# Peptides against a protein of PDB entry 5B16, part 5

Target 1, 136 residues: chain A of PDB entry 5B16
Amino acid sequence: TPSRINHNERLEFLGDAVVEFLTSVHLYYLFPSLEEGGLATYRTAIVQNQHLAMLAKKLELDRFMLYAHGPDLCRESDLRHAMANCFEALIGAVYLEGSLEEAKQLFGRLLFNDPDLREVWLNYPLHPLQLQEPNT
Target 2, 136 residues: chain A of PDB entry 5B16 as posed
Amino acid sequence: TPSRINHNERLEFLGDAVVEFLTSVHLYYLFPSLEEGGLATYRTAIVQNQHLAMLAKKLELDRFMLYAHGPDLCRESDLRHAMANCFQALIGAVYLEGSLEEAKQLFGRLLFNDPDLREVWLNYPLHPLQLQEPNT

## One batch from the design tools (peptide; aimed at target 1 F31 I46 L117)

Design b2_p29_4 (made by RFdiffusion4)
Pose (drawn by RFdiffusion4):
Structure b2_p29_4 (pose): chain A 136 residues (1-136), chain P 29 residues (1-29)
Amino acid sequence: as target 2 above (136 residues)
Amino acid sequence: AEEELEEREEELEEEAERLAEALEELLEE
């Protein structure tokens, strides 16, 4: 009778929705002209596990992760995938304890390497229907 | 107020183009 609640699968399950939300909102507001197709395309291109793993390396998560040795089979696939999942668990936890804005800042800072692109991603404009009318 | 709105729309279009290019380059890697 093992304990499954001691894993990060909980914070991974949360982080999946957290990353999905951040990518959806940012890709929504930063492209008011783009339809659902491009939005889903960019989103699915970002939420990809390989991309989340390479993006997780920027936090050196491979050095701080509690990855144990397997029975015999232990390839790079298990390690990188573990990084991908553990990253979602991390941003899920940041979303939980810290505010949602802290998840926005974390994922935003981790996405673009150029600091000049982050200023756009983090500071998304209002909706065009809100842009025309300042008050209501 | 109409000129300020047009300037804001042009700035947002330039930012959107630049971001789309940066995303394409990022996803090609």

Design b2_p29_4_s1 (made by RFdiffusion4, then SolubleMPNN; from b2_p29_4, 15 letters changed)
Fold by OpenDDE base, seed 5:
Structure b2_p29_4_s1 (fold): chain B 136 residues (1-136), chain A 29 residues (1-29)
Amino acid sequence: as target 1 above (136 residues)
Amino acid sequence: NQEELRKLQEELAERQARLQKALDELLAQ
């Protein structure tokens, strides 16, 4: 229905912001010596449609998309774009119905298959210099 | 303790390096 489509687009809008925000925050704290350009480069890599689609595949959203939309997504590029949007909507929904923390946890689990890297991403220690100004 | 701080810094640096490597791999895709 048009209302459902509208709702999904709204969730995507929200999810896009959440993904961008979470990525930015984590990169900021994880790499205190990295300049803005470097941070932005990594952020772009993380939040670009191609990568989000890859994360979506881990949730088998590709199967869902093919089931729901079928031949409309016959091109891989179209599928990736749709999957990325769907992933954003999902994150938006998790944030909306749950919390930013839950969105963070889900996103982090998908970002890294390596448990050690996942742990670092999700539970990074503050740099000693950051500890000197904890409220900044 | 300065020595403890140094050790912490080294640990953080190692973790950051590992994570950055993963991100670099992502950039390379």
Scores: peptide ipSAE 0.374, ipTM 0.798, DockQ to the pose 0.649
OpenDDE base, seeds 1, 2, 3, 4: peptide ipSAE 0.353, 0.363, 0.367, 0.367; ipTM 0.783, 0.787, 0.795, 0.791

Design b2_p29_4_s2 (made by RFdiffusion4, then SolubleMPNN; from b2_p29_4, 16 letters changed)
Fold by OpenDDE base, seed 5:
Structure b2_p29_4_s2 (fold): chain B 136 residues (1-136), chain A 29 residues (1-29)
Amino acid sequence: as target 1 above (136 residues)
Amino acid sequence: SAEELQKLLKELQERQKKLQEALDKLLAE
């Protein structure tokens, strides 16, 4: 229904912001010596459609998309784009109905298959200089 | 102690490096 489509688009809008925000925050804290350009480069790599589609595949959203929209997604590029949007909508939904923390946890689990890397991403140490930052 | 703290910091730095390497791989894809 049109209402469902609108809802998904709205969730995608929200999810896009959440993914962007979480990525930015984590990169900022994880790499205190990295300049803005480097941070932005990593962020772009993480949030680009190609990568988000890969994350979506871990949730088997590709199978879902093919099941629901198969004929319309015959091209790989179309599928990736749709999967990325769907992933954003999912994150948006998790944030909306759950919390930012839950969105963070889900996103982090998907970003890295290595548990050690997940731990670092999700539970990063604060740099001494960052401790001086107010309201962080 | 100072030594213990230093060891912990080194460990964290190593883990951070590994994470960055993973991100670099992502950039390379």
Scores: peptide ipSAE 0.343, ipTM 0.773, DockQ to the pose 0.525
OpenDDE base, seeds 1, 2, 3, 4: peptide ipSAE 0.306, 0.324, 0.320, 0.306; ipTM 0.753, 0.766, 0.765, 0.751; seed 4 fails the geometry check

Design b2_p29_4_s4 (made by RFdiffusion4, then SolubleMPNN; from b2_p29_4, 12 letters changed)
Fold by OpenDDE base, seed 1:
Formats: C-alpha cells, sequence, structure tokens
Structure b2_p29_4_s4 (fold): chain B 136 residues (1-136), chain A 29 residues (1-29)
C-alpha cells in the first residue's frame, strides 16, 4: 500500500486527466466551429494551475493548505500551485470514489458563477452539425 | 421543423456566444 503522499500524487495524476478530459469534451461540443487551436487555447486557460487555484479557493482549499502546510507555502505562487494540485486530487478522488458525472457536476459548478453559463456548460445541446459525431 | 431548428440554432448560438465571452475574459485575466 502506497503512502498517503503517494496516494495524493496518484489522485492528482488522475484528476489532471479527468479535468483535461471534461474540459476537452465540453469545449468540443460547445464550439463546433472553433478550430483546434482555439479549443486548445480555451482548454489551457481552464486547466492551467492559476485558474484551478482560483477554483480551489472557492472550496476554501487555501485555508486548508495554509492550515496544513503553511510554513511550506510562503509564496503566493507556491500556494497557487499547491492549491491547483490539491484541486486535481480532489477531482480525481470524486471520480474514483464517485463517478465521472459527479466530477463533471462539481467541476462545472465551480467553473462558472453565472448560473446560466453553468447550465450551458453542463447541459449543452448537441449541435446539429455534430449529429454524426460520437457522443462522449 | 425547419423553423424549430432555426430557433434552436439561434438559441444555441446565443448561449455559446455568452459562454465564449466568458472564456475570453478568462483568457484576458
Amino acid sequence: as target 1 above (136 residues)
Amino acid sequence: KEEELRKLLEELEERQKRLQEALDKLLAE
């Protein structure tokens, strides 16, 4: 049995993939006319550490991190990076112990404060030009 | 059905547009 640190790193690894996957899928269906470069640009913006750290802050992970690891996180940049990693681990855990749907819902709820945008992100309709595309 | 499809497309475009604007703001930050 791996150490708890190892578990966290493994969950982070998994969560990174889940966040990447969910983001990619949603962008793909939401923007059927957007070229790959644009999709990739948006994906990068969404999944980059700085943004994930902001999402983590909504869950008060900053308080958790400072409480648990304060002395090791004296820089804001270090804290953001750690928060992003912790966020990924959380998503990984939600996926692992729950489901992809639960991870999707949690991620979507945090991505947008605007309920309308949140609804669009989570429940996007299939574009007519995507009828022959595999549903993901 | 064609009219319904048109309306659906318009709604979809509008919603996608709003979402894209939000994402653009994210890029700008």
Scores: peptide ipSAE 0.395, ipTM 0.802, DockQ to the pose 0.627
OpenDDE base, seeds 2, 3, 4, 5: peptide ipSAE 0.282, 0.302, 0.299, 0.395; ipTM 0.744, 0.753, 0.740, 0.801

Design b2_p29_5_s2 (made by RFdiffusion4, then SolubleMPNN; its pose is not in this set)
Fold by OpenDDE base, seed 3:
Structure b2_p29_5_s2 (fold): chain B 136 residues (1-136), chain A 29 residues (1-29)
Amino acid sequence: as target 1 above (136 residues)
Amino acid sequence: SAAAAAAARRQALLARIRELLDRLVAEAA
């Protein structure tokens, strides 16, 4: 129904912002010496449709999309785009119904298969120089 | 020291993360 479609688009809108925010925060803390341009480049790469679609596949959203929207997904590129949007909507829903922390945890689990990298990403401990920043 | 070793490990892991991100950047291009 039109109302459901609108709701999903709203969730996607919210999820897009959440993914952008989480990505920005983690990059900022993890790479304190990286200039804005570099941070932006990495952020763009992380949130690009192709990458988000890959993350969506880990949640088997591809199967869901084919089941629910198969007739509209005639090309792989269409599927990837739809999966990325669906992923954003999912993150939006997790944030809306849960918390930012829950969204962060889910996103982090999907971003990195390596548990060591995942832990660093999720915890993003402050760099010593960042700790000193407030005192200056 | 243990602290130094931990710091070194963290930096190594960060480097690996950055390598992964660089690959994503390349894929986006």
Scores: peptide ipSAE 0.634, ipTM 0.926, DockQ to the pose 0.857
OpenDDE base, seeds 1, 2, 4, 5: peptide ipSAE 0.632, 0.632, 0.632, 0.629; ipTM 0.926, 0.926, 0.926, 0.926

Design b2_p29_6_s2 (made by RFdiffusion4, then SolubleMPNN; its pose is not in this set)
Fold by OpenDDE base, seed 3:
Structure b2_p29_6_s2 (fold): chain B 136 residues (1-136), chain A 29 residues (1-29)
Amino acid sequence: as target 1 above (136 residues)
Amino acid sequence: SKEEELKKLREKLLEYLEKLVEELKRLQA
């Protein structure tokens, strides 16, 4: 329905911002000596539709999308974009109904299959000098 | 030490991210 579509688009809008923010903050703190170009490159890799679709597949959103919207998703690229949008809407909903912390935990768990990488991403130590700018 | 461990984890993460960048480029080609 139009109302459902509008609601999902609003959640996607919010989720996009949350994913972008979380990724930016984590990269910033994890790599204090990495230049802006590197930070931007890795952020783009993490948050772009192709990668978010990979994360969505871990939640089996591909099967859901084909079940619910198969006729509208006859091209693989269309499916990937839809999966990425759905993933953003999910993160937006988790933030809205829960918290930023819950969104962070869900996103982090899906980002990495390697437990060491997951742990450092979710629980990175802050460099003492970075504490001077708590809003970043 | 914790500092050395963190350094190694950062390196491991960077390697992962670099591979991710290349993989995504390949898939989009």
Scores: peptide ipSAE 0.604, ipTM 0.923, DockQ to the pose 0.713
OpenDDE base, seeds 1, 2, 4, 5: peptide ipSAE 0.599, 0.593, 0.598, 0.596; ipTM 0.920, 0.920, 0.921, 0.922

Design b2_p29_7 (made by RFdiffusion4)
Pose (drawn by RFdiffusion4):
Structure b2_p29_7 (pose): chain A 136 residues (1-136), chain P 29 residues (1-29)
Amino acid sequence: as target 2 above (136 residues)
Amino acid sequence: EAEAAAEEAEAALEELEERIREIAEERKE
């Protein structure tokens, strides 16, 4: 009778929705002209596990992760995939303890390497229907 | 098939970076 609640699968399950939300909102507001197709395309291109793993490496998560040696089979696939999942678990935990804005800042800072692109991603404009009318 | 899907995702990310850069240049003007 093992304990499955001691894993990061909980914070991964949360982080999945967290990353999905951040990507959806940012890709929504930063492209008020782009339809659902491009939005889903960019979103599915970002939430990809390989991309999330390479993005996870920027946090050196491979050095701080509790990855144990498997029975015999232990390839780069298990390690990178573990990084990908553990990253979602991390942003999920940041989303939980810290505010949502802290998840926005974390994922935003981790996405674009150029600091000049982060200023746009983090500071997304209002909706066009809100832009025309300042008050109401 | 998996390599093609990875290349398509990388191209979409490059396109996204270019579009974001255009917005950043417009904000600088």

Design b2_p29_7_s4 (made by RFdiffusion4, then SolubleMPNN; from b2_p29_7, 15 letters changed)
Fold by OpenDDE base, seed 3:
Structure b2_p29_7_s4 (fold): chain B 136 residues (1-136), chain A 29 residues (1-29)
Amino acid sequence: as target 1 above (136 residues)
Amino acid sequence: SEEEERRLNEEILEELREKIRELYEERKK
């Protein structure tokens, strides 16, 4: 069986793709008249390690990381990078053990503190045939 | 620099939030 480190790296690999995909799809549907360059700019900003680390803090992964790996995280930049990777692994695990929908919901809840913005983000369809909420 | 990149990233994210807010207000009508 693969080591714990191997498992985490594999989950991170998967999670990175899921985060990238979800971000791309939502931006595509939210802004139908925005050019590719603008879409790419927003995507890059969302998936940047420093931003993912901020999302990880909302789950208190910083406390977890310091508790479990504190001696190995002597620099703040190292902690941010580790938190971003851990966040991706978490999203990967949610997708793997749950569904893309569950990953979408979790990611969307963390992206926006404002519930109104969150509602707009989450309620745009990810596929032309996907049903929207009745009052959206 | 890292600090400059962080500031720029926050500005981009704020712009995104503003654009989404506009969509929300439009849908609320």
Scores: peptide ipSAE 0.676, ipTM 0.941, DockQ to the pose 0.831
OpenDDE base, seeds 1, 2, 4, 5: peptide ipSAE 0.674, 0.673, 0.672, 0.672; ipTM 0.943, 0.943, 0.943, 0.942; seed 2 fails the geometry check

Design b2_p29_8 (made by RFdiffusion4)
Pose (drawn by RFdiffusion4):
Structure b2_p29_8 (pose): chain A 136 residues (1-136), chain P 29 residues (1-29)
Amino acid sequence: as target 2 above (136 residues)
Amino acid sequence: EEEEELEEQREEREEQEELLEEALEELLS
């Protein structure tokens, strides 16, 4: 009778929705002209596990992760996938303890390497229907 | 004056959209 609640699968399950929300909102506000197609395309291109793993390496998560040796089979696939999942667990935890804004700042800073692009991603403009009318 | 300020904000957004689109294309390639 093993314990499955001691994993990061809980914070991964949360992080999945966290990353999905952040990407959805940012890709929504930063492209008020783009339809659902491009939005889903960019979103599915970002939420990809390989991309999330390479993005996770920027936090050196492979050095801080509790990845144990498997029975016999242990390829790069298990390691990188573990990084991808553990990253979602990390941003889920940051989303939980810290505010949502801290998840926004984390994922935003981790996405674009150029600091000049981050200022746009993090500071998304208001909706066009809100832009025209300042008050109401 | 309010219409000119709104047009300037739209033009700035359009430049930011182009720049972000190109950066995303490069990032995802």

Design b2_p29_8_s3 (made by RFdiffusion4, then SolubleMPNN; from b2_p29_8, 13 letters changed)
Fold by OpenDDE base, seed 4:
Structure b2_p29_8_s3 (fold): chain B 136 residues (1-136), chain A 29 residues (1-29)
Amino acid sequence: as target 1 above (136 residues)
Amino acid sequence: SREEELKKLLEELEERQKRLEKALRELLS
């Protein structure tokens, strides 16, 4: 249905922004001494389609995509791209129907398999340099 | 002292940050 496709595309649009925003915010606070170029590099790595597809795979979206859209996704690259889009739509939906916090939690849980790293990402403290200058 | 406590905190955060950064660098590989 065209309406369903449109809905998913809209959610993807929203999710793309949410993912980028969350990534940006976390990187900004986690790496207060990292220059813009470094921040951008990490952000790109995190939000690129290939990586998002990997996150989507953790949710077994690959099986879903192949089941629902197999004929259109014969190439792995096409599948990855579709999975990334689907992942964005999912995050968008979580944000829309839930909250930014819920989107943050879901995204963070998927970003790192290591619980320690996950904890750092999700509950990052202010860096001591930021503590010294709380208005930054 | 306050300075020592801050230093300890910094060291802890730097260690955690380093581990996180390593993980992020792996995404670039």
Scores: peptide ipSAE 0.252, ipTM 0.697, DockQ to the pose 0.649
OpenDDE base, seeds 1, 2, 3, 5: peptide ipSAE 0.183, 0.069, 0.234, 0.094; ipTM 0.665, 0.590, 0.700, 0.630

## One batch from the design tools (peptide; aimed at target 1 L27 Q48 H51)

Design b2_p30_1 (made by RFdiffusion4)
Pose (drawn by RFdiffusion4):
Structure b2_p30_1 (pose): chain A 136 residues (1-136), chain P 30 residues (1-30)
Amino acid sequence: as target 2 above (136 residues)
Amino acid sequence: EEEEEEEEEEAEEAEEKLEELEEKLRELHE
């Protein structure tokens, strides 16, 4: 009778929705002209596990992760996938303890290497229907 | 082997889309 609640699969399950939300909102507001197609395309291109793993490496998550040695089979696939999942667990936890803005800042800073692109991603403009009318 | 090739093609397509996203954001930043 093992304990499955001691994993990061809980915070991964949360992080999945967190990352999905951040990508959806940012890709929504930064492109008020783009339809659903491009939005889903960019979103699915970002939420990809390989991309999330390479993005996870920027946090050196491979050095701080509790990855144990498997029975016999242990390829790069298990390691990178573990980084991908553990990253979602991390941003889920940041989303939980810290505010949502802290998840926005974390994912936003981790996405674009150029600091000049982060200023746009983090500071998304209002909706065009809100832009025309300042008050109401 | 076929599944690995498909995954590599999907990853290349996703990198191209990210490059396009960076270009569009640079235009907006200007």

Design b2_p30_2 (made by RFdiffusion4)
Pose (drawn by RFdiffusion4):
Structure b2_p30_2 (pose): chain A 136 residues (1-136), chain P 30 residues (1-30)
Amino acid sequence: as target 2 above (136 residues)
Amino acid sequence: EEEEHEEALEELEEKIKELAEERKEEEEEE
């Protein structure tokens, strides 16, 4: 009778929705002209596990992760995939303890390497229907 | 499929660079 609640699958389950939300909102507001197609395309291109793993390496998560040795089969696939999942667990936890803005700042700073692109991603403009009318 | 995702990310980065340039031009005009 093993304990499955001691994993990061809980914070991964939360992080999945966290990352999905951040990508959806940012890709929504930064492109008020783009339809659902491009939004889903960019989103599915970002939430990809390989991309999330390579993005996870920027945090050196491979050095701080509790990855144990498997029975016999242990390829790069298991390691990188573990980084991908553990990253979602991390941003879920940041979303939980810290505010949502801290998840926005984390994922935003981790996405674009150029600091000049982050200022746009983090500071998304209001909706066009809100832009025209300042008050109401 | 992997190449298509890389290309979509490159397009996204280009589009965001254009927005950053437009914001800088608007600040200079002000």

Design b2_p30_2_s3 (made by RFdiffusion4, then SolubleMPNN; from b2_p30_2, 12 letters changed)
Fold by OpenDDE base, seed 2:
Structure b2_p30_2_s3 (fold): chain B 136 residues (1-136), chain A 30 residues (1-30)
Amino acid sequence: as target 1 above (136 residues)
Amino acid sequence: SMEEMEKALKELEERLKKLYEERKKLEEEL
C-alpha cells in the first residue's frame, strides 16, 4: 500500500533524526573533553546502517523483514539497509506515539548488552571535569 | 567500514567502562 510505504518512510525520516539527536546528546555529555572529531566518529559508528542493523537483529527484525519482503531482500546488504531503515522507523514510531524518553530508553537498552554500560549511557554521569567546571 | 565501526564501538565501550569505574569509585568514597 502506497500510503503505508509513505508512512514508513516518514517514520524512518523521523527516527533517523531521533537516533542522531539522542546519540549526539549522550556523547556530548558523556565525553566533555572529547573533540568534535571524536564525537562525530562515535556518532557515525552508532548511527550508521550497519550498526543499526545489528541492533535491529536484537529485535528479530531480520525475521520480520524476510517474512514481509523476502523476495526483495536477497542480498545481505539489502537486508541490512532494510533492517536499519525499519529500526529507524521503529524509533520514530516510539518517539511519535510515546516520548523522547521512551525512545531513549529503548535505544539505550539495545545499544549495550552490558547493564553497567547501559546505565552509564542512559544516566549521563557527571565527569569530574564537569563537576569542577559545571558552567563550561 | 565494518572494521572502523567495530573499532569505534569498542573504544566507546572502553571509555564507558572507565566512566563506570570512576563513578563506582566515587560512590564508594561517599
Scores: peptide ipSAE 0.614, ipTM 0.914, DockQ to the pose 0.875
OpenDDE base, seeds 1, 3, 4, 5: peptide ipSAE 0.613, 0.612, 0.608, 0.605; ipTM 0.914, 0.913, 0.911, 0.912

Design b2_p30_3 (made by RFdiffusion4)
Pose (drawn by RFdiffusion4):
Structure b2_p30_3 (pose): chain A 136 residues (1-136), chain P 30 residues (1-30)
Amino acid sequence: as target 2 above (136 residues)
Amino acid sequence: EEEEEESEEALEELEEKIRELAEERKEEEE
């Protein structure tokens, strides 16, 4: 009778929705002219596990992760996938303890390497229907 | 493999579009 609640699959399950939300909102507001197609395309291109793993490497998560040796089969696939999932678990935890804005700042800072692109991603404009009318 | 290439290309397009927005914001500030 093993314990499955001691994993990061909980914070991974939360992080999945967290990353999905951040990508959805940012890709929504930064492109008020783009339809659902491009939004889903960019979103699915970002939430990809390989991309999330390479992005996880920027946090050196491979050095801080509790990855144990498997029975016999242990390829790069298990390691990188573990980084991908553990990253979601991390941002899920940051979303939980810290505010949602801290998840925004984390994912935003981790996405674009150029600091000049982060200023746009993090500071998304209001909706066009809100832009025309300042008050109401 | 094809899907990975398509995702890379979509990400490059996304970076270019974000860069254009950043340039437009700098021009408006000037």

Design b2_p30_3_s1 (made by RFdiffusion4, then SolubleMPNN; from b2_p30_3, 14 letters changed)
Fold by OpenDDE base, seed 2:
Structure b2_p30_3_s1 (fold): chain B 136 residues (1-136), chain A 30 residues (1-30)
Amino acid sequence: as target 1 above (136 residues)
Amino acid sequence: SAEERRNQEALAELERKVRELYEERRRAEA
């Protein structure tokens, strides 16, 4: 329905911002000596459609998308784009219905399969210099 | 695409860097 489509697009809009925000924050704290260009490079890589689609696949959203929108997803690129959008909408929904923390946890769990790396990402160490600048 | 490949390389590098951070923390905690 038009209302459902509109709602999903709005959730996607929100989710896109949440994903980008979370990514930015974590990268910022993880790499205090990395210049903006480097931070942006990693952010771009993390939030690219191909990567988000991969994350979506972990949730089997590909099966969902094929079930719901099969006729519109004849090409792999179309499917990836749709999956990325769906993933963003999901994150948006988690944030909206839950919290930023819940979105962060979900996103982090999907970003890294290795629990050790996941822990580093989710619980990033604060560099002493960052501790001296708590408001930055 | 070339862009996608660059992004995949960046993701791989990110993972390596995060792993380095993990190892550093592990050593500091030991």
Scores: peptide ipSAE 0.649, ipTM 0.934, DockQ to the pose 0.925
OpenDDE base, seeds 1, 3, 4, 5: peptide ipSAE 0.647, 0.646, 0.645, 0.644; ipTM 0.934, 0.933, 0.933, 0.933

Design b2_p30_3_s2 (made by RFdiffusion4, then SolubleMPNN; from b2_p30_3, 11 letters changed)
Fold by OpenDDE base, seed 3:
Structure b2_p30_3_s2 (fold): chain B 136 residues (1-136), chain A 30 residues (1-30)
Amino acid sequence: as target 1 above (136 residues)
Amino acid sequence: DEEERRNEEALEELRERLRKLYEERKRERE
């Protein structure tokens, strides 16, 4: 329905901001001597559609997308784009219905298959906004 | 795609940096 589509697009909008924010915060604290250009390079790589689609695949969102929208996704590029959007909507929903902390944990678990890298990524001082974020 | 290649290289570089940080922290705990 149009209402459902609009709702998902709004969640995607929110999720996009959450993903970018979380990525930025982690990079900022992990690499205190890295210049803005370097930080931006890593952020771009993390939040690009192809990468987010890969993260979405870990949740088997590709199966969901093909089941729900298969006829509309005749190209692989279209599927990747849709998966990235769906992933953003998911993160947006987790933030909206849960908390920024929950979104952070989910995103971090998916970013790295290596548990050592995952630990490093998540082990940093919390940003003031994360500390002040109310549970929804 | 060249842009995709650059992004993949950036991700690999990031992973390597994180690995170094992990090893440093590990040594500090020993």
Scores: peptide ipSAE 0.654, ipTM 0.937, DockQ to the pose 0.860
OpenDDE base, seeds 1, 2, 4, 5: peptide ipSAE 0.652, 0.653, 0.652, 0.647; ipTM 0.936, 0.936, 0.936, 0.935

Design b2_p30_4 (made by RFdiffusion4)
Pose (drawn by RFdiffusion4):
Structure b2_p30_4 (pose): chain A 136 residues (1-136), chain P 30 residues (1-30)
Amino acid sequence: as target 2 above (136 residues)
Amino acid sequence: EEAEEAEETLEELEEKIREIKEEREEEEEE
């Protein structure tokens, strides 16, 4: 009778929705002209596990992760995939303890390497229907 | 194949974000 609640699969399950939300909102507001197609395309291109793993390496998560040696089969696939999932677990935990804005700042800073692109991603403009009318 | 397509989509996204940043700088200069 093992304990499954001691894993990061909980914070991964949360992080999945967190990352999905951040990508959806940012890709929504930064492209008020783009339809659902491009939005889903960019989102599915970002939430990809390989991309989330390479993005996770920027945090050196491979050095701080509790990845144990398997029975016999242990390829790069298990390691990178573990990084991908553990990253979602991390941003889920940041979303939980810290505010949502801290998840926005984390994922935003981790996405674009150029600091000049982050200022746009983090500071998304209001909706066009809100832009025209300042008050109401 | 899917990874290559995702990399190309991300390059396009980076270019579009850069264009938005340049447009904001031009508006601040005016």

Design b2_p30_4_s1 (made by RFdiffusion4, then SolubleMPNN; from b2_p30_4, 15 letters changed)
Fold by OpenDDE base, seed 2:
Structure b2_p30_4_s1 (fold): chain B 136 residues (1-136), chain A 30 residues (1-30)
Amino acid sequence: as target 1 above (136 residues)
Amino acid sequence: SELERNEKILKELEEKLRKLLEERKREEAR
């Protein structure tokens, strides 16, 4: 179990970076006129533990966590943090053993229940200004 | 609360995406 715990923490570390990266990329392309502060605000809201925990609940990770670690999760806040960490580990695992694309698809599917918004998020066209200046 | 603020931000994001969607639909309809 110690090795598994360490592995899980490593996956969380990786998943955190993947989630942040994917979020950053999508926001950057979707909103070419949005200033850095605005981009950062949305990113923070998307990747914060509370939100990730909500996404985790869609996968019923709460049930998993309660089953595996119930005695350690007496507080709702503790459960949320655990769920968020578990979600990060999941994304990390998907990236590690699958691909960034698979992680992107999974994350996108969970981010938005509305299929139309999901499509906008996942299939963003390059803005004309971005096409004109691809290096900037 | 922090939760409420964050929920509001996420809602704003959805609204922005909705606007983009509508713009795309209008462009495709032309």
Scores: peptide ipSAE 0.621, ipTM 0.917, DockQ to the pose 0.847
OpenDDE base, seeds 1, 3, 4, 5: peptide ipSAE 0.620, 0.619, 0.621, 0.616; ipTM 0.917, 0.916, 0.917, 0.915

